# Designs tried in a protein design run: peptides against a protein of PDB entry 3H8D. Part 119

Target 1, 122 residues: chain A of PDB entry 3H8D
Amino acid sequence: DMKRQQRFFRIPFIRPADQYKDPQNKKKGWWYAHFDGPWIARQMELHPDKPPILLVAGKDDMEMCELNLEETGLTRKRGAEILPRQFEEIWERCGGIQYLQSAIESRQARPTYATAMLQNLL

## One batch from the design tools (peptide; made by RFdiffusion4, then SolubleMPNN)

Design b2_p19_8_s4 (from b2_p19_8 with Y2E R8M M13L D18P)
Fold by OpenDDE base, seed 3:
Structure b2_p19_8_s4 (fold): chain B 122 residues (1-122), chain C 122 residues (1-122), chain A 19 residues (1-19)
Amino acid sequence: as target 1 above (122 residues)
Amino acid sequence: as target 1 above (122 residues)
Amino acid sequence: SELEELFMPEEELEELPPL
């Protein structure tokens, strides 16, 4: 299980409501994903005008990417893949450690690489 | 063991003999490293004028980086860290799979993340 | 997919300054 490839991605998004606005009015958000093998383990959404969204597998499955890694095409999208630390730095800043910890403690988190790493840290 | 952080780095080098030449005559090589936790697992050297050098832990310890990851300062060097695939693509092109496989078969390779991944692929 | 509709076109991605 811990042998699965951990891969991280970041893509900008434009809100549907901004899609037809002038470029200066197209506020960019950022979508972040952590894949534990083929399946998403963590997701973040950074918005220009609202608090960040943090999502963890098991707890937030209905709000997270339903596509497996191959189906996303992210591995083929130039510049989408990021270093683990580029994800973790944002995750930490957004309170992701506490969010995942609470999901583990409440038994809402599905076991992933992320849950195991946190349990090794604590 | 498979829970160790896999980190990859690339830095340019200038040969000592080119150090005092004009910038146009300073042929750049590339040094690549794979760290399996604190310890180097694989190394590559791309030269502008000779075949690539491939090195694997256990077999080539005397030719590989002797510093642990923290001692290298690579984690603090902006732009040095690369994605796993950026290393693997070059490794594959240089015949690294066959090189590591031969080191495993001859019992020269030290067990690393790299050896385990290759054994899972074959 | 909803994700594909949210994704910026590749041409617009390449023009973005790095964060």
Scores: peptide ipSAE 0.024, ipTM 0.622, DockQ to the pose 0.051
Fold by OpenDDE base, seed 5:
Structure b2_p19_8_s4 (fold): chain B 122 residues (1-122), chain C 122 residues (1-122), chain A 19 residues (1-19)
Amino acid sequence: as target 1 above (122 residues)
Amino acid sequence: as target 1 above (122 residues)
Amino acid sequence: SELEELFMPEEELEELPPL
């Protein structure tokens, strides 16, 4: 359970609708992921023009990365991997603690490292 | 046990004997630390002119950082914190797996996240 | 993958999120 490697990633994305625009018209978002071993535990999307999207395993599986960590290639992408704190700081600012807490309370969250850490914090 | 935050740091150091030399004559070493919660679990020193020093909690406590993580100020030092893999890659290259394994086998290693991970790998 | 389709080119990578 808690012995799995916790790995965090951040990559910029361009919206599909901006893909063919000039660079100046491509609004960058930021995609964040927390992998608890091979599987995603939390995902977060920062958008320039809409509220952050917070996603947690068990509740939001259909909207989250379906690839295992190896399949994502994120571990091989230079500069994609970030420190836990670099994820958590943004997660906290986006209301991720409350979001995950509510998912635990509603019994929608799959147990992950993140759920275990939150339960230890509260 | 395994629920503690694992944090890794790297800082350059200059040897005391080089402290007053011109910058070109200051040979930089690298000091690495793995903190398992508040306490150091592993330390490593890369020197330009001697073999790497590997240190593990329980065995090498007297040669390791005695400060807790907060006392070190490492969490506040810009660029000091590194990814787990950035520590592990150097640790592995320096023979850290074998060093820690021998410390476990000799019953000199204090149980840490690092000892638990190694025991899961073997 | 769907994730790869979202990825920006490496030339366009930025270190800091807009927060």
Scores: peptide ipSAE 0.025, ipTM 0.630, DockQ to the pose 0.046
Fold by OpenDDE base, seed 4:
Structure b2_p19_8_s4 (fold): chain B 122 residues (1-122), chain C 122 residues (1-122), chain A 19 residues (1-19)
Amino acid sequence: as target 1 above (122 residues)
Amino acid sequence: as target 1 above (122 residues)
Amino acid sequence: SELEELFMPEEELEELPPL
């Protein structure tokens, strides 16, 4: 059902290696998620000192959030929810379109809103 | 095509009657819009001194924004775009579900994402 | 989950300005 609500989230993270460091030595990353209804469709991680991580459902399931949207508590975290464009702008800049396209072409991507939208745009 | 992007906007307005009053005598209203792709699907107006106005495509076309999304410039207005839930929460509180339902039942509502979503939920 | 280990404490997340 392509009528599922598309919801996007962003939260900062502290790397495990920086967890116990002084605040000035904790480099923030950013975790982004796109939920296609209850399930994650895309995930992205912005790191302060390594390339962005891009993940798409089907291909990268084992590296992605396994929790459904409600289980994450993200909908209850003030300031976690972001506009679609706030996700897409970063996704596009990180090469997410090409990443998802390649996952579709290789038949690794699970069908989602994201795959359907990309197929409509291309 | 129910794969159209759903975008929501909120802008403050000053009533024409208050336009030339001193700032302290200008009561702000709030104008809300839901765009189903390029076209408005729902509009809502919160007024400081009258009941909310709820409008749905098909039924209320003459009272709604006639401009397509790009023509409005809303996508370029910083802080105008809002999360779906920020629209829906106010819509729900104002009786928008019942208003849209009645417009569907009376065959006045144009098919939109909003009509389709309501029909899925009911 | 591996994500829970990465996330900032709830108290720090709640201090984020709303969109």
Scores: peptide ipSAE 0.026, ipTM 0.628, DockQ to the pose 0.080
Fold by OpenDDE base, seed 2:
Structure b2_p19_8_s4 (fold): chain B 122 residues (1-122), chain C 122 residues (1-122), chain A 19 residues (1-19)
Amino acid sequence: as target 1 above (122 residues)
Amino acid sequence: as target 1 above (122 residues)
Amino acid sequence: SELEELFMPEEELEELPPL
């Protein structure tokens, strides 16, 4: 279990409502993902005009990426892969630790590398 | 044990004999390190004019970085930290899998994340 | 998926500086 490769990705996104606007009016967001082996463990969305979205496996499966890591093609997208710290820094700033902790306590979180790491720090 | 953070670093080096040469005559090498938590697990040196050097913990301790990760200051050097794949790609190209396997078989390798991962693939 | 529609074109992603 703990032997699964942890991989982190970040890609920019443009809101559907901005798709056909001029580039200056396309407000960029950022989509972040943490994959625990082939499966997504955490997702985070930074929006230019609304609060960040935090998602954890088990609790938020319906709102998270449905594709396994290979199906996403993220590993083949140049510049998409990021360091663990580049994900964790933003996750922490957005209150991700408390969000994941609450999901564990409510028994909504599926066990992942992220839940195991949190339970080691607490 | 498996919960230790795996971190990878790359820094350029200039050979001592080239230190005082003009920049055009300073042939750059590359120093790579894999840290399994605070301790180095693998080291690799790419030279412009000799074969790569591969080193694994337990076997090559006397030739490897003697500093723990915090003592190196690598985590504070901008651009030094690299993705796991950026290390592994070069490690594989240099014959690192076979080198580590031989060190395990001869009982010279200290158990690390690297040895555990190899033993999962074999 | 809604995510695929949100993603920037691959060409625009390739223009991002390497990390």
Scores: peptide ipSAE 0.025, ipTM 0.619, DockQ to the pose 0.064

## One batch from the design tools (peptide; made by RFdiffusion4, then SolubleMPNN)

Design b2_p20_1_s1 (from b2_p20_1, 6 letters changed)
Fold by OpenDDE base, seed 2:
Structure b2_p20_1_s1 (fold): chain B 122 residues (1-122), chain C 122 residues (1-122), chain A 20 residues (1-20)
Amino acid sequence: as target 1 above (122 residues)
Amino acid sequence: as target 1 above (122 residues)
Amino acid sequence: IEPAPTSMEPDQELVERLQS
């Protein structure tokens, strides 16, 4: 829906086991989110020691951010907001296109800007 | 058109009269551009000593960037690409909404993502 | 629910809230 703003965010996280280590020993992960208007459409997590996690609205709601965009405070966190391409590049590398496509085909995906874009690209 | 990527850029410029002054005496302006796919849709210039300049495709083609996005090299210039909101905030402050609206009403505006967004907002 | 990482770092705290 053209009326909804697409916004993307990224924040780092540190593993619990590394919490009290020196900074050089804190292996950093990255938490990514795509918000289609106020609601999350996609979530992605890059981990230093396991495969990436990809999540899409409808299918993975129980594992995804349960806050609307305003509730997250992400728009007010300096450096959190990223360009669309900064999200999409990683999403593609992690197999996100196929992941979302299969979620659509199995009727598990909730319609979002992301599903619409994919269905236009295919 | 949902298939066209919307990208925004900002670069500084220095007035010719300040070209050879010390950095502290170079009053900096800002050049902004919105590209709707490969083609510029809006251009905006903030000047240190005169009113902002707003330009929209169709109406102001002769004053706007005449290069397509790839030709500009902006996508390869570090720090040039900005978030949509970083453009829109300034655009709104400068009266860009009314400027584009009047260009549409007078049939001077070429249809772009920007015109479509405005016509959805109104 | 996916387990949220815990840390005293501000970004980690935000991640915990976002994953809860």
Scores: peptide ipSAE 0.030, ipTM 0.607, DockQ to the pose 0.117
Fold by OpenDDE base, seed 5:
Structure b2_p20_1_s1 (fold): chain B 122 residues (1-122), chain C 122 residues (1-122), chain A 20 residues (1-20)
Amino acid sequence: as target 1 above (122 residues)
Amino acid sequence: as target 1 above (122 residues)
Amino acid sequence: IEPAPTSMEPDQELVERLQS
């Protein structure tokens, strides 16, 4: 379980409504993912005009990446992969610890590296 | 054991003999480290004029960083931290797998995340 | 709350695919 590779990714996105605007008028969001081995453990979205979206495996599977890591092509996308801390820093600022903790307490979170780390942190 | 943070770093160095040369005459080497939690698990040095140096915990402790990660300040040095793959790619090219494997077989390697991963890889 | 600066270009198609 804990021997799986923990890999983190960040991709920018443009809102659909801004797709055909001039570049200066395209507000960029950010899509984040934590993969615990082949499958996503956490997802996070930063939006320019709404609150961050936090998603955790087990609870939010329907709203998260359904592709395995290899299928995503993220590992082959230059600049997409980020350091764990680059994910965690944003995750923490967005209230990710509390969100994941609540998901664990409600028994909605699937056990992942993230849940294990949180339990060690507490 | 496997819950420890695996963190990787790279910093350039200039040979002492080149310290007072003009910048264009300073051949840069690269110092790499893998920290398994607070302590170094692997070290690697790329030199412009000699073979790479590979070092593994247990076997090469006397030649490796003796400071814990926090003491090194590497986590606070901008640009020093690198992705696992950025370390592993160079490690592999330098023969690190064979080096670590030999250290394991000779019972010189201290068990680390690196040894565990290698044993899973084989 | 904002991510670190990046030079990456938007990849809306990938994001949409990953979120579908």
Scores: peptide ipSAE 0.024, ipTM 0.612, DockQ to the pose 0.203
Fold by OpenDDE base, seed 3:
Structure b2_p20_1_s1 (fold): chain B 122 residues (1-122), chain C 122 residues (1-122), chain A 20 residues (1-20)
Amino acid sequence: as target 1 above (122 residues)
Amino acid sequence: as target 1 above (122 residues)
Amino acid sequence: IEPAPTSMEPDQELVERLQS
């Protein structure tokens, strides 16, 4: 249902190896999520020392957040929620459009708001 | 179409009478807008010295922003775009749900994302 | 406190830490 609330979140993470270093030496990664209603539709991870990770529902369920939106507590985490475009800009820059399209074409993608929007665009 | 991008904006305004006063004496109002794709669906104004103004498409077209989203330049105004909940929280607090519902019941409301969501809720 | 993944996948550990 396209009437489901689309919500986007971003949280930083620090590598275990940097956990006890000085602040300037703690390289931040970023964890991004798109929730289509209560369920995750897309996930993305930016790392300081490896390529971005792109994940889409259906194809990558085993690697994606297993909690529903309420269970994550992200809606209650100050500063975690971001504008749709703040997610999409990075998603596009990381090749997310092609990644999701490929998942759709291979019939691996679960139908979500994200798949619907992409099919609208193409 | 429920696939249209829902975007929300907030900008401050200063009353003409306060325009040349000291900063501490410039009472700020707030202008809020919900765009359902390129077209405005809801508008709200918070004033320092009078009740909030609520406006919904169809009913209040003459009092609402007449520019499409691109024409407003709001998408290019740093800090103007807000999260949906930042709009909805104030909207609800100001009685927007009842206002829009009344507009729907009187057949004054133009169908928008806002009307669809309300009809979903009730 | 900044989330720091350990043996778990970064997303899972991060979300779990946010729950606590």
Scores: peptide ipSAE 0.028, ipTM 0.608, DockQ to the pose 0.078
Fold by OpenDDE base, seed 4:
Order: structure tokens, then sequence, then C-alpha cells
Structure b2_p20_1_s1 (fold): chain B 122 residues (1-122), chain C 122 residues (1-122), chain A 20 residues (1-20)
């Protein structure tokens, strides 16, 4: 059912190694998630000092958020929810289209809104 | 195809009668739109001194934005795009669910993401 | 294609923090 609500979130994090450092020494990362209804479809991490991490459902399940959307509390965190394009712009810049496409072609991707949209666009 | 992107927008407007008044005499209204892919599905107007106006595709086409999404320039206007819930919260408060439901039941509504979602929820 | 290593610890921490 592709009528599910698509919701996107972004939250900052501080790396574990920086948690107890002075504020000026804490490098901020960004955690992104795309939920296709209750379940995660894509996840992305921006780090200041390493390449971005891209994850897609089916292929990367064990490395992605395991909670359903309600369990995450993201919907209740002020400022966490972002516009689709705010996610997609970063996703595209990080090579997410190619990453997801490869996951589909290799038969690793679970069907999601994201897979359906990509297949529509191509 | 219910895989279309759902996008929501809000822009302020000043009533024509107030356009040339001093700033303190200009009452601001709010114009809302829901686009189901390229085409408008719902429109809503909040006014300071009259009831809100609710419009749904099929029933109210002649009173709604006639431009496709790209033609509106809304996607290029900073701060115009809003989260789905920012639209839906106002829509719900204004009785939009009942309005759309009645339009469906009277066979006036054009099928959209909004009609599909409502029929899913009920 | 194998995925790059992820930040599992930060992800877990984020989720836990959001639930608290």
Amino acid sequence: as target 1 above (122 residues)
Amino acid sequence: as target 1 above (122 residues)
Amino acid sequence: IEPAPTSMEPDQELVERLQS
C-alpha cells in the first residue's frame, strides 16, 4: 500500500568520543530517517570527519533504526520532523539514488515508497 | 497512482481592500494548498474576520488554484512549503474531514491522495 | 555491494534519548 504517509526526520548527535569534551571540541553529526508509514525505509548519517552513511531497508536492516515510528518518539520531538526535500537533497548529494538503485538491482532492497519512487523516476 | 509526492504550502496574503492601508490596518490571511503530485487536491484560506474557506478538487475546481505546482512557483518560495501535519492540523480544526467526506459521498470529489487517505481512515 | 560501517552506537543513543 503506497498510500502510507511518508515522514522525514533529522536530529543532531554528538559522537560518543566527544560527549564529555568542551563544547568547542564536540563535532556534531546528523541522523536522518525516512519512514514509509510506521517502518523505516531509509536512514542517513552525516559526519563531520568521515563519509556519509546511507542505509536502505532490506539491505541494511541490522544497521538501521529497529523501532517503528511511534516507538522512536521522533514525531513528538519538536524540530525533528523535516520536509521531504530536506531529506532528499542530502540523500541525492550523498549518492543515495545510486545506492538505492544498486540495492534494487541486486535484489537486496525491501519494497518501500522509496523503491517505488525511484522505479517511477527511472 | 497514489505514489505521487504530497506537498503542502502556506503563504500569507493581504486582502485586496487592505493593500493600500497602513500596516496596522492590514489584516493578514493565510492561503494553504495541498498538491497531490502536480495538481492541487485541497485548498484552504484562513481569514481574520470571516470563516475559513475549504476547497476540494472536483467539487471546487473553479475556486481553487488553477496552476500546476511548478507553475505556482511555490516550490521556489522560501518558507512556503510546510509539513503535512501543519496543513492537516488546520484542516481538521476547520472541519475539513467532514467537508471532504461530504464531497465524496455526494460524488463531487475528484479522486486524490486526500480522498484515498480519508477512505482509508474511515 | 557491502555497505560501509555505520554509527551504531550514536544511533542507539539517539533513539534512547528520544524515548527518555
Scores: peptide ipSAE 0.035, ipTM 0.628, DockQ to the pose 0.058

Design b2_p20_1_s2 (from b2_p20_1 with I1L S6T T7S A13E Y15V)
Fold by OpenDDE base, seed 3:
Structure b2_p20_1_s2 (fold): chain B 122 residues (1-122), chain C 122 residues (1-122), chain A 20 residues (1-20)
Amino acid sequence: as target 1 above (122 residues)
Amino acid sequence: as target 1 above (122 residues)
Amino acid sequence: LEPAPTSMEPDTELVERLRS
């Protein structure tokens, strides 16, 4: 059901190798998630020293968050929730549209709000 | 139509009397707005030195933003748009629920998404 | 009444928990 609540989250992280470095040397990465109702539809990671990671439900289930939204605690973490456009802007910059489209065309993508919206766009 | 896009914004303001003071003496207030589609439904102002101002469409039209959403430029101002809960949390703390309810009961409130949601809650 | 900070401190432990 595409009427499910669409919610987006972002969490900064520090690489394990930087955990004990001086603050100026702790390069931040960013973990992003799109939840279509209780279940993740898209995940994305920005890294300071490697290419972005893009993940879509169905294709990348084994690499994506396995917890439902309530289990994550994200809804209770102050500042974690972001506007849809804050996710989409980065998703688009990282080539997410093409990535998801390819997953749909190869029949690897699980139907989600994200797949539906993309199919409306194209 | 309650299917209109609900969008929320927050911008800081400096009092006119503080405009030319030293930065440490420029006390910030906060201006909040809820737009129900193109038109404002609720407005709220937090002040450093006086009680919060709560405004609801219909009752307080003369004191509220007169521009439609596009005219405000808020959608194009980086960092201005906020999550619904970021507005609602402050609204509730300031007594907005009771304020809007009173406006409904006195038949001063214009029907908006805000009035509909409140009537669902109570 | 004050808005929450716009900056967010890293939460590496949380991210690691959420990763598969």
Scores: peptide ipSAE 0.344, ipTM 0.597, DockQ to the pose 0.653
Fold by OpenDDE base, seed 1:
Structure b2_p20_1_s2 (fold): chain B 122 residues (1-122), chain C 122 residues (1-122), chain A 20 residues (1-20)
Amino acid sequence: as target 1 above (122 residues)
Amino acid sequence: as target 1 above (122 residues)
Amino acid sequence: LEPAPTSMEPDTELVERLRS
């Protein structure tokens, strides 16, 4: 039947600690999101000086974007939307496959497109 | 059943007449393609000083990319792949909807994902 | 008819809004 649209987004940011520094001293982070229809399925944050943050629906709802896709404004922000592979490549490098798998095994993951795809892979 | 993957690509090109000019005098064009599975469904070319070229499978096969997607190397060219909307936005602005519709009405269009989507729209 | 941007400026305010 009608499949939910899978949409991926990426937004660069500057750490609060660097906001008052000279441009050359500002280190960029990257915020990533995977939306399965209107709701977020995966979220990821890259930081210049700490480990990536990986978040999956069900397990990490309290730390993830609570806004539906329309509320985020991401679909209207030029350059924010990215290809699935642009998300997945980073997700894989950050250990996202293992993270989501563990969330499924612990029964913490909410079923999403991401959980289904992982189940198809394994 | 299993749906064919829809993939969209964009690459810049320099007009042959400008190839031997200084960089500042080279006007960039843009080549766009929509692949419905391994085969091209739509092609579009933007030029700096002439109207867009719109091409649809069946009608314009002789002028379109004759290579299958794998043969093009587009999937391996960094930055070439674009989002569906990045193609469709330009396609719409260039009158692509009307162009494809006319090709269908004249029985010149080969059935593709693009023709099916247009039929769903109308 | 302009090409899509290949890069974007940081939008810390947006990211902060999206965080819970």
Scores: peptide ipSAE 0.343, ipTM 0.599, DockQ to the pose 0.623
Fold by OpenDDE base, seed 4:
Structure b2_p20_1_s2 (fold): chain B 122 residues (1-122), chain C 122 residues (1-122), chain A 20 residues (1-20)
Amino acid sequence: as target 1 above (122 residues)
Amino acid sequence: as target 1 above (122 residues)
Amino acid sequence: LEPAPTSMEPDTELVERLRS
């Protein structure tokens, strides 16, 4: 059912190694999630000193958030929710389209809004 | 067709009477819009010194933005687009639900996503 | 009148919880 609400979230974080450093020495990472209804469809992490992490449902379930949307508390965290384009812009820059495409082609991707939209767009 | 994308925008404005005053004497208002696909469905204005203005398609067409979404340039204005809830929270606080409901009951409202959702919710 | 937030404080604890 593609009538599910698509919701996107972003949370900045500090790397464990930087947590006790002076503010000027703390480099931020960014955690992103796309929820297709209650369940995660895509996850993405931006790190200051390593490549982006891209994750898609079905293929990367064990590395993705296992909590349903309500359990995450994201909907209750002020400033966490972002617009679809704020997610997609970063996703695209990180090669997310190709990543998801490959997951679909290899039959690893679980059907989600993201897979449906990609298949519509291609 | 309720498959149209619902997009929401907010931009600050300065009252004409304050445009040439010193910054400390400029009181900001806020202009809000809900677009149901290319066309506006709801508009709302927050003013510092007068009651909120609520406008719904069909009833208030002459007082609402007449431009289609692309013509407004809102989609290209950084920071203008807001989440649905950011609009709805203010809409609710201003009595927008009752306003739209009255417009529906009086047969003044044009069918929009907003009218459909309200009729679903009630 | 509600200004839109332009910055967000890090919430490492939340992210770690979401990764669990």
Scores: peptide ipSAE 0.343, ipTM 0.604, DockQ to the pose 0.556
Fold by OpenDDE base, seed 5:
Parts: sequence; C-alpha cells; structure tokens
Structure b2_p20_1_s2 (fold): chain B 122 residues (1-122), chain C 122 residues (1-122), chain A 20 residues (1-20)
Amino acid sequence: as target 1 above (122 residues)
Amino acid sequence: as target 1 above (122 residues)
Amino acid sequence: LEPAPTSMEPDTELVERLRS
C-alpha cells in the first residue's frame, strides 16, 4: 500500500470563454492531481472566478480523472509533475484536509495514501 | 517506515580551486541527497572532472551528511528540492542501483526507503 | 538532461481530457 509511488501533477488551463481573448485577458486556472500509484487519490482545481474544487477518491470518483496515470500522459508532460508539498500547500489552503477528513468520517473516502497520511496527522 | 516523507535535494557546488576564477572557468558540480524522513538515505555527487560519488546510509555514514533534514536548511533553500525522479534518473545513470544492491548484499546498508524500493524492484 | 521549466503554458485540451 504505502510503497506505491505518490506523484503529483499540475496543469494550467484557460477557460473556454477566454480562449479567443488576447493573452492578457485569459485568466488561468490550475488543475491538480495526486496519484497514489496508478490511480488518482485527490484532484483539485483552482479557478480565477469561482471557489476551488476539491475531489477525493471514493467520494468523487465520478467527477475525477478516470484514467490511470500512464494513460494520462502526465508523466510525459514536461513541467507537469510537481513536488508533494506544491500540491499539499494548495490543498491545505483550499480546505482539503477538512474535506478529506469529512469524507473519511462519512465513510465515503476510498482508502489511499492521502487518507492514511491524514489519519496519522490527526 | 514507508510513511516517512521521501524528499530529494540538489545543490550546485564549485570546486575550491575554481572559487576565484572567472565564472566561465568555474566548473560546477552537483550535490544530491535523498532524505528518508529526517535522515539521509542516499547521497550523490556529480563532479566535472572525476567519477560520480555514490553513498548509501549504513555503509557510508561517515562520508554523508550528518545533519537531519531540518538542520540542513535544504527545505528552506529555494530551488534545492527536486522530484524523486530527478534524483533517481541520475542515481541510476551513475550505477546507484548496483551500488545500493551491493551494500544490501554485503549487509552494510541500513534499511531505508531506498533499500525497500530496490528490493521490490528486484 | 533537460532543465525543468520555470513556467508552464496552459494546456486546456489536456485538462479537458483528464476531466471525467
């Protein structure tokens, strides 16, 4: 379980409504993912004009990346991979700890590295 | 054991003999470290004019960083922290797998995340 | 070894592909 690679990724994106605007008018969002081995454990999105989106495995599977890590191509996209702390810092600021904790307490979270770490943290 | 943070760092160094040369004549080396929790598990040095140096915990303790991670200040040095793969790629190219394996076989390697991962890899 | 970029260009298409 805990021997799986924990890998984190971040991809910037432009909102559809901004796609044809001048560069200065294109507000950037950020898509984040934590993969616990081949499968996503947490996903997060930062938007310039709406609240962050937090998603955790088990609870939010239908809204999260369904591709395994290899299928995503994220490992091959230069600059996409980030350090754990680069993910966690944003996750924490967005209320991710509380979100994951609530998912654990409600029995909605699938056990992952993230859930294990949180339980150790508490 | 496996729940400890695995953190990797890289910092450049200039050879003492080059310290007072013009910048173009200062050949840069690279110092690498893998910390398994608070303590170093692997160290590696790339030199411009000699073979790489590989060091593993247990076997090479006397030649490795003696400071715990917090004491090193590496976590606070911007740009020092690197992805696991950025370490591993160089480690592998330098023969680190064989070096660590030999240390395990000779009973010189202290058990670390690195030894565990290698044993899983084999 | 290729240096890691300090900035990343948006890849909206990729993000859309990754969203379920």
Scores: peptide ipSAE 0.343, ipTM 0.622, DockQ to the pose 0.430

